# Ledger of designs, part 184: peptides against a protein of PDB entry 3V4L

Target 1, 386 residues: chain A of PDB entry 3V4L
Amino acid sequence: GQPLAKDKVALLIGNMSYWEHPKLKAPLVDVYELTNLLRQLDFKVVSLLDLTEYEMCNAVDEFLLLLDKGVYGLLYYAGHGYENFGNSFMVPVDAPNPYRSENCLCVQNILKLMQEKETGLNVFLLDMCRKRNDYDDTIPILDALKVTANIVFGYATCQGAEAFEIQHSGLANGIFMKFLKDRLLEDKKITVLLDEVAEDMGKCHLTKGRQALEIRSSLSEKRALTDPVQGAPCSAEALVRNLQWAKAHELPESMCLKFQCGVHIQLGFAAEFSNVMIIYTSIVHKPPEIIMCDAYVTDFPLDLDIDPKHANKGTPEETGSYLVSKDLPKHCLYTRLSSLQKLKEHLIFTVCLSYQYSGLEDTVEEKQEVNVGKPLIAKLDMHRGL

## One batch from the design tools (peptide; made by RFdiffusion4, then SolubleMPNN)

Design b2_p20_2_s1 (from b2_p20_2, 9 letters changed)
Fold by OpenDDE base, seed 4:
Structure b2_p20_2_s1 (fold): chain B 386 residues (1-386), chain A 20 residues (1-20)
Amino acid sequence: as target 1 above (386 residues)
Amino acid sequence: SELEELREKARKKKQEWLER
């Protein structure tokens, strides 16, 4: 019969905003597009941008909690990285320059932990450089991996090569995602699908002789990303997994705020990523005696590092949100919370209404505090103990 | 620096994570 997945879970990490390393751009688009494709494939997708070392460790832990016997696990990483002694290292945004293995996450360690879960399929898609790091003399003592015959690595580049970012003036995919996205929905064995992606990259004049996809696989079965999830009654473990997933992706409910002046504000929330949320405000009712009014969000928790210069914008794009703008309500003020993983407590902020009465020059302000609990990934408390 | 303190916290937490 066709193989069935017990469930399908993906962790996507895009690191761009490095502190001590060159900033990247492609991971933003690549994580977003891959998220949407994997959702169409019935994956539970955790998508995270700009993680520190500690945050990456916690994200991997939460991902591993979603894995169980016969579950399909997919890890995608886009960012800086290196390969020493056949071990792949993902570089967190807070990594020093030079970075070492002690500052990075080893993919083969994650694979070991996935094998302990008896997963049905383990897919790693690594869109990172694979150059040796000459500043890292550490030989990772990896325990021998179990022979599970269910492992697939797609490396965006060959060993010892660089992954290239196509410098375009706008939003563009990385080279790997540009070709992967065109085939990802095909009902093919994952190794066959990746081989076709490798052929497409090899035919492209931009990539020919510059970047080649490397596939490493032990996959003995015909497993595809299109394989249906088993409709069997949810075991207690499947219920826990579904609850954990739902918890990590719950948006705050939209609110209607009423001010004393009679202005009504709609406060809405949208997810760009599992750790990135857009807040939007709109005036839904204004008394005729009020000639002008604006509703600003302010007083965010300091842990979120919200720059007021990027808050309360007339467009999502002015906040740095270029991808979800089509799905957002128009004619709002927009604020992008890009680091929800840093939230230690409930998201409490102020909605400030600034307004003017007809025939008065003075601006009046009213404020309401809003508590929306822990939105999205903030419910997982990924910063516990920092 | 604040950056060095954050990195040292991260390193400790990673070490705890690897030893589990």
Scores: peptide ipSAE 0.021, ipTM 0.322, DockQ to the pose 0.447
Fold by OpenDDE base, seed 5:
Structure b2_p20_2_s1 (fold): chain B 386 residues (1-386), chain A 20 residues (1-20)
Amino acid sequence: as target 1 above (386 residues)
Amino acid sequence: SELEELREKARKKKQEWLER
């Protein structure tokens, strides 16, 4: 019969905004497009940008808790990385320069943990620069993947950091994602699909001899990302997984704020990623006596590290939000919260209305505090180790 | 809370997995 997944879960990590290393651009679009494709494949997707070591460890730990017998797991990472002696390391955004194995996540350790879950399929995809780190002399013991682990490991590697640098202009996919996205929805065994992606990369004149996809698998069965999810969630674990995913994707409800002057403001929320939310404000009603009126969001929690200079923009693009701008209301002020994983408490902020009456020179201000609880990934409290 | 119960279930599963 056609194989069935007990459930489908994915963790996508895109690291771009490195503190001590060159900034990347490709992971933004790659994580976003892969999220949308995996959602079409009935995956429960958590998408996270710009994680520290601690945040990456917690995200991977939470992902590993979702893996169980017959579950399909997909872990994707895009960012900096290195390989020493056949061990691959994912580099967090807070990694020092030079980074070492103690500052990074070992892929082979994660694969070892994944193989113990008796999953129906484990897919681990790496889109990272594969260089030797000469500052790390650690020789980790390579455990061989168990033949029964149903693991597929895809490693997209560039000879040199240049693959991320070639994207000089605009939002473009990484080279791996450019080819992967064209095939990802095909009803094929995942190893066959990835082999076809590797062949497509090898035929491209831009990638020929510069980029390769290495595929390692213990997958003896015909398993595809298109394989349907089996039935209603009957286990307590499946219910927990469904609730965690639902909570991690729950946006705050849109609010209509009424000010004493009679101005009404619509406050709305949109998800760009599981840890990235856009807040938007619009004036929906203004008394005729008020000639000028602006609504700003301010007083955000310090844990979010929001620069006021990047808040309250006239376009989503001015906030750094290029992907969801088409789905946002027009003629708003926009604020991008890019670090929701850092939020320890409820998201409380102020809506400040600045306005002028006809015939008064002085600007008047009214303020309302808004509590939206824990939006998106902040509901999982990733900063509280499970 | 329902979230605390979910966390405690997840913690127990992590512990049971680490003890395997």
Scores: peptide ipSAE 0.008, ipTM 0.344, DockQ to the pose 0.060
Fold by OpenDDE base, seed 1:
Structure b2_p20_2_s1 (fold): chain B 386 residues (1-386), chain A 20 residues (1-20)
Amino acid sequence: as target 1 above (386 residues)
Amino acid sequence: SELEELREKARKKKQEWLER
C-alpha cells in the first residue's frame, strides 16, 4: 500500500537580520514559498524569521513536541551556517563574530532527538553556507546516532562553498528554493525528488559550478512528501498536536472600533509568518463634520522592539512586507510586528484616532486600548523552557 | 488554561520519553 504519515510537521527557519554578520535576503521569500507548498502537502508548518539562539532552541523544542511515532518531520533552515567534522551548525541572528559551536544549533543533535521520537521520516533541508569555521576548535563528541533508515539531508551548498543568491530585480528565491519549488509537489520518493533537483541545478548555466545540492540519506523505504496523512485523529496525541498547531496559527479576529466622535475603524490582522503579523487600520465610517482623520497604532509591548518610525505606513511594502501585500486591503495604515516570539504577555496596544472638525483648527485625539491576546506563535510562549 | 493543559501533557510526554 502507499505509505501513510501519522502526521506531517515542518519547522522552517529563515535567519536574515544578523547582528554581527552579513545580512541575507533570500530566506524571506524561500521560507514563505516553502510554507505555502508544504501546506498544500498537508504539513503543519511553523515558519519563523530572525531567531536568536534561545528562540531557535525553543522553536526546535516545540517542533520536537509535535513529533511522534510515524510522524513526518521536516526541518528547513536558511541562513548562515558552517560544517565542522561532519557536524552542521545553524547560526542564530545574535551569534557573535566569530561564532562558535556553543553559539549555534547542531543539526545532528536535533536529528538525534527526532530519532528518539520514532518518526516515520526525518527531512533536513539546509540552505546555508557550509564553510569550515576555523575559529571553532571544539570537536563536539556527539553520541553515535542510532542507525535509522528514515533520514534525508539536502544541503543546498557544497562543503566550503558560500550560498549563492540570485539577485534579480525585486524579490527572488535563493537558488535551492528556485529549483526545489518546481518539483516539491511531485509524488516521488523524497531522495529521488531531491536528486532531480540536484540535476536541474547542475544543468542550469547560472548555478553550474557555483552551487550544488548534496544529498545524504539512510532512507530505505519509499517515503514521499505527498504521502497522505493517516485519516481522522484517532489518538489523543494527534488531537493534542492538531490543537497545539491550530492555536499557534490563530490570528486575532478583525475588530470594528467605535470612537466617541462617531468614527469607526476596522482593525485587521494578517499572518506573513508564524512570528510575523501585519496590523492594518482603515477608516470605515467618518461623520461629515470630520474633515481629516487618521488612525495610528502605538504603545506596543516593549518586548516587541517596535520602532514608531516603521509603524503606521501607507503601504505594506514600506513596513518590509512584500509577500502578503496583494491579500491586504488597500488604503490602510500598516504596521509589521516581526518578532512575535518575543511577546511574553498579551498583545496590548493603543489605537489613537487623530481628527479635525470642520471649522476648528485644533486636532482632537481619542485613544482606545486593544487587547488581542497572544497572536500566532506568541501562544506557544517560546520563552518558557519546557 | 487549555494551552497549559496541552503543555503539561507535552511536558509529561517529553519526560516519559527522556526516562525511557
Scores: peptide ipSAE 0.033, ipTM 0.409, DockQ to the pose 0.056
Fold by OpenDDE base, seed 2:
Structure b2_p20_2_s1 (fold): chain B 386 residues (1-386), chain A 20 residues (1-20)
Amino acid sequence: as target 1 above (386 residues)
Amino acid sequence: SELEELREKARKKKQEWLER
């Protein structure tokens, strides 16, 4: 019969906004496009941008808790990384310069932990620069991966990825994602699909001799990303996994705020990623005696590190939101919350209405506090010490 | 083992989620 997945779960991490390292751009588009493709494949996708070491550890641990016998797991990382002595390391955004293995996540350790879950399929995809880190002389003594797991490890090696991102003034995919996205929906064994992606990269004049896809697999079975999920959740574990994912993707409901002056504001929310939300405000009713009015969001929790200069923009693009702008209402003010994983408490903020009456020079202000609970990934309480 | 601890953490988190 056709193989069945007990469930399908994916964790996608894109690190771009490094503190002590060159900033990247490709991970934004790559994580977003891969999220949309994996959702079409019935994956429960958690997509996270710009994680610290602690946040990455917690995200990986939460992902590993979702893995179980017969589950399909996919882990994708795009960002800085290195390889020393056959050990690959993912670099968090807060990693020092120079970074060491103690500041980074070891891929082989994660693969070992994934293997112990008896998954139906494990796919680990790395889109990171592979340079030796000459500042790290540590040789992690990793136990050899047991050959018995259905693991597929794909590694995209970029020589000079920084130079490719600089040449494209626009939102462009990384080279690996550019070829992967064209094949990802094909009903093929995952190793065959990745081999075809590697061939396409090798035929392209832009990538030939500059980028290679290394594939390592212990997959003996014919497993595909297209394999259907087993029907209604028959186990308590499957129900929990469904609830966890649903809670991690729950947006606040849209609100209509009514001010004493008779102005009505629509407040809405959109998800860009599991840890990135857009707030938008629009004036839906204005009394004729009010000649000017503006509605601003302010007083965000300090944990979110929201710069007021980047809040309340006239376009989604001015917030740095280029991917979901087509799905947002027009003629709003937009604010991007890019670090929802840092939220320890409820998201409480103020909507401030500034307005002027006809024939009065003085500006009047009204304020309303809004509590939207814990949006998206903030429901997982990723800050709970493991 | 580290695996048993992770399984027990998983079980506890799953239980906490079922109770919410």
Scores: peptide ipSAE 0.005, ipTM 0.389, DockQ to the pose 0.042

Design b2_p20_2_s2 (from b2_p20_2, 10 letters changed)
Fold by OpenDDE base, seed 3:
Structure b2_p20_2_s2 (fold): chain B 386 residues (1-386), chain A 20 residues (1-20)
Amino acid sequence: as target 1 above (386 residues)
Amino acid sequence: SEMERLRELARQRKREWLER
């Protein structure tokens, strides 16, 4: 019979906004497109942008808790990275310059932890540079992956990925994702699928001799990303896994705020990523005696590091939200919360209505505090010191 | 061990979930 997955879980990390390193752009589109493809494959996807070392460790730890016997796990990383002595390191956004292994996540250590979960399939995909870091003298002892671990490791390496991203002023995929997305939905053994992606990259004149996909596999079985999920969750652990994922993807409900002046505002929420949410406000009712009114959001928790200059934009694109703008209502004010993982408490903010009456020169303000709880990934308390 | 930490975390989260 076709293999069955007990469940399917994915963690996608895209690091772009480095503090001490060149900023990237491709991870934004790549994580978003891969999220949508993996959702079509019945994966429970957590998608995270711009993680610190601590946040990356916690995200990986949470992902490893979702792994269990017969579960399919996929971990994807796009960002800066390096390889020393056969060990690959993912670079967090807060990594110092130069970065060292102590400031980075070792892929082989994560793969070792994944194999101990007796998973049905582990896929680890890296979209990062394969450069040696001469500032890291760490020679880790590579434990051989267990033959029974059903691990597939794909490493997409670009010489000069930074130069490719700089040339594309628009939203473009990374080179690996460009080829991967065309095949990812194919009902093929995952190693065969990745070999075909590697061949396509090798045939392309843009990638030939600049980017390669290295594949390492211990997968003895014919397993595919298309393999169906086995029926209802039978274990308490499967129920917990389903609930953890559901909590990490729960948006606040849209609400209608009523002001004393008789103005009604609709407040809505949209997810761009598991840690990125768009807030939008619209005026749904205005008394005729009010000639002008604007509804803006303010007084966000300091942990979110929201610049008021980037809040309350007339378009989603002005917030830096290019991917979900087509799915958002028009004629709103938009605010992008890009660091929901940093939220320790409930998301409390103020909706301020500024308005003017006909025949009065003075602007009137009314304010309402809104508590939307912990949205999306903030429900997982990623900042609790594990 | 890192696995023991992860197991204890899983047990803790399972407890916190069962207590909600």
Scores: peptide ipSAE 0.000, ipTM 0.337, DockQ to the pose 0.044
Fold by OpenDDE base, seed 4:
Structure b2_p20_2_s2 (fold): chain B 386 residues (1-386), chain A 20 residues (1-20)
Amino acid sequence: as target 1 above (386 residues)
Amino acid sequence: SEMERLRELARQRKREWLER
């Protein structure tokens, strides 16, 4: 019969804003596009940008909680990385320079933990550098991996090679994602799909002799990312998994705020990633006596590290939100919360209405506090440790 | 078994997460 997945879960991590290392750009677009494709494949996708070591560990642990017997697990990583002795290390944004294995997440350790879950398929897509780190002398003694014939690694590069960003003046995919996205929806065995992606990369003049996809697989069965999810989620474990994922992707409801002056503001929320939310405000009603009014958001929790200079922009793009701008309402003020994983408490902030009456030069200000609970990934409390 | 302990730990963590 056609293989069936008990469920399909993906964790996508894109690290770009490194503290001590060169900043990247491709992971933004790559994580976003891959998220949309995997959602079309009925994956439960958690998409996270710019994670610290601690936040990455917690994200992986929460991902492992979603895994169970016969579940398809996909881990995608885009960022800095290295490979020592056949072990792949993902570099967190807070990693020191030089970084070591103690500062990084070992992919083979994650694979070991996935094998303990008796998963139906384990897919790793690693868009990172695979050069040796000469500053890391640690040989991780990995316990012997269980012999499971359900593992697929897609490395964006050969061993010892670098992943290249195509330096375009705009938002562009990394080389790997550029070719992967064109085939990802195909109903093919995942190893065949990746082999076709490797052939496409090999034919491209930009990548030929510079970057080649490496596929490592033990996959004995014809499993595809297109494989349907088996049955209704009737098991208690499947219900818990569905509820857990749903809670981690719950946006606050849009609110209509009414001010004493008679101005009405629509407050709305949009997810760019599981840890990145856009807040937008719009004036939906204004008394004729009020000539000008603006609705600013302010007084965010200090844990979010929101620069007020990047808040309350006239366009999503001015906040750094280039990807979801088409899906957002127009003529708002926009604020991008890019670090929801740092939120320790409820998201409480102030909506400040600044306005002028006709014939009065003085600006009047009214404020309302808004509590939207824990939006998106903030419900996981990634900052507390597991 | 260690696997049952890990399953129970995962169920407990899932409950604690769902109660937040």
Scores: peptide ipSAE 0.000, ipTM 0.287, DockQ to the pose 0.037
Fold by OpenDDE base, seed 2:
Structure b2_p20_2_s2 (fold): chain B 386 residues (1-386), chain A 20 residues (1-20)
Amino acid sequence: as target 1 above (386 residues)
Amino acid sequence: SEMERLRELARQRKREWLER
């Protein structure tokens, strides 16, 4: 019969906004497009941007808890990385310069932990610069991965990724994602699909001799990303997994705020990623006596590190939201919350209405506090050490 | 081991879910 997945779960990490390293751009588009494709494949996708070491460890630990016997797991990472002595390391955004193995996540350690889950399929995709780190002398003694695991490891090696991102002034995919996205929905064994992606990369004059896909697999079975999920979750583990994913993707409901002056504001929420949310406000009703009326969001929790200069923008793009802007209402003020994983408490903020009456020179202000609970990934309390 | 910690955490979360 056709292979069945017990469930399908994916963790996608895109690190871009490094503190002590060159900033990247490709991971934004790559994580977003891969999220949408994996959702069409019935994956439960957690998509996270700009994680610290601690946040990355917690995200991987949470993902490993979702893995179980017969589950399909996909882990994707895009960002800085290095390889020393056959060990690959993912670099968190807070990694020092120079970074060491102690500041980074070892891919082979994660693969070992994934293997111990008896998954139906493990796919690990790395889209990172593979350079040796001459400042790290650590030789991790890693036990050889047991050949019996349904592991597929794909490594996209990029020489000069920075040069490719600089040449494309627009929202461009990384080279790996550009070829992967065209084939990802094909009903093929995952190793065959990745081999075809590697061939396409090798035929392209832009990528030939500059980027290669290395594939390592112990997958003996015909498993595809298109394999159907087994019907209604009957196990407590499957119900917990479904609940955890649902919690990590719960948006606040849209609200209509009514001010004493008779102004009505629509407050709405949209997910860009599991840790990135757009708040939008619009004036939906204004009394005719009010000649000027502006609505602002302010007083966000300090854990979110929201710069007021980047809040309340006239377009989603001015907030740095280029991907979901088409799906947002027009004629709003937009605020992007990009670090929801840091939120320790409820998301409480103020909606401030500034307005002027006809024939009065004085500006009047009204304020309402809004509590929307813990949105999206903030429900998983990733800031708590596991 | 880290795997034993993760297994215990999974069991704890399962208990907390079954008790809701």
Scores: peptide ipSAE 0.000, ipTM 0.303, DockQ to the pose 0.042
Fold by OpenDDE base, seed 5:
Structure b2_p20_2_s2 (fold): chain B 386 residues (1-386), chain A 20 residues (1-20)
Amino acid sequence: as target 1 above (386 residues)
Amino acid sequence: SEMERLRELARQRKREWLER
């Protein structure tokens, strides 16, 4: 019979906005497209951009708690990384220059922890530079992976990836994701699917001899990402996974704010990623006596580090939101919250209405405080650790 | 909440697993 997954969970991390290293662009599109594909495959996906070391550790730890016997786990990372002596390291956005193993997450340590969960399938996909770090002399003593671990490890490496991102001025996929996305929905054994992706990459003249996919597998069974989830969640652990996923994807409800002047504002919310939300405001009713009227969002929690100069933009694209802009209402002011994992408290902010009456020169302001609770990933309290 | 109880149970299981 077709194998059944007890559940399906995925963690996708895309690091781009490095503090001390070259900024990347590909992880944005790659994490977004992979999220949408894995959702079509009935995965519970958490998608996170621009994580610090601490935030990455917490995200991986929370992911490892979701893994259990017969669960399908997928971990994807796109960003900077290195490999020393067969040990691969994922580089957080706050990593120093030069970075060392103590500033980074060891992939083989995570793989060791994943194998101990007796998962039905573990897929670990790395889309990162496989350069040696000459500033790290650490040789981790790693235990060999168990032959029965049902792990598939895919490592996509580009020699000179920096040169490829520089050449594409637009929002483009990384090379690995470009080929992976065309096959990811195929009902094939995951190793066969990845071998076909590696062959497709090898046939492309742009990638030939510059990018390779290394596949390591202990998968003895025919397992596919298309394998159906086994019926209703009967275990407490399955209920927890469902509730955590639901919480991590729960947007605030859209609100109609009414001001004393008779102006009505629609306040709406959209998810770009599990830690990235767009707030949008629109004027839905204006009394005829009011000639000019604008609605701004302000007074965000300090933990979010929102520059007011980047808030209240006339287009989603001016906020850095290029992926969800088609699904957003038009003629709004847009604000992008990109660090929801840092939010310790409820998201409380002010909606400020600035308006002018016909025949009065003075601008009038009205303010309303809005509490939307903990949006998206902020409901998981990732900042508290496990 | 029931979720806090389940999170605490998950944390306990994690601690018990890391301490082995």
Scores: peptide ipSAE 0.000, ipTM 0.286, DockQ to the pose 0.058

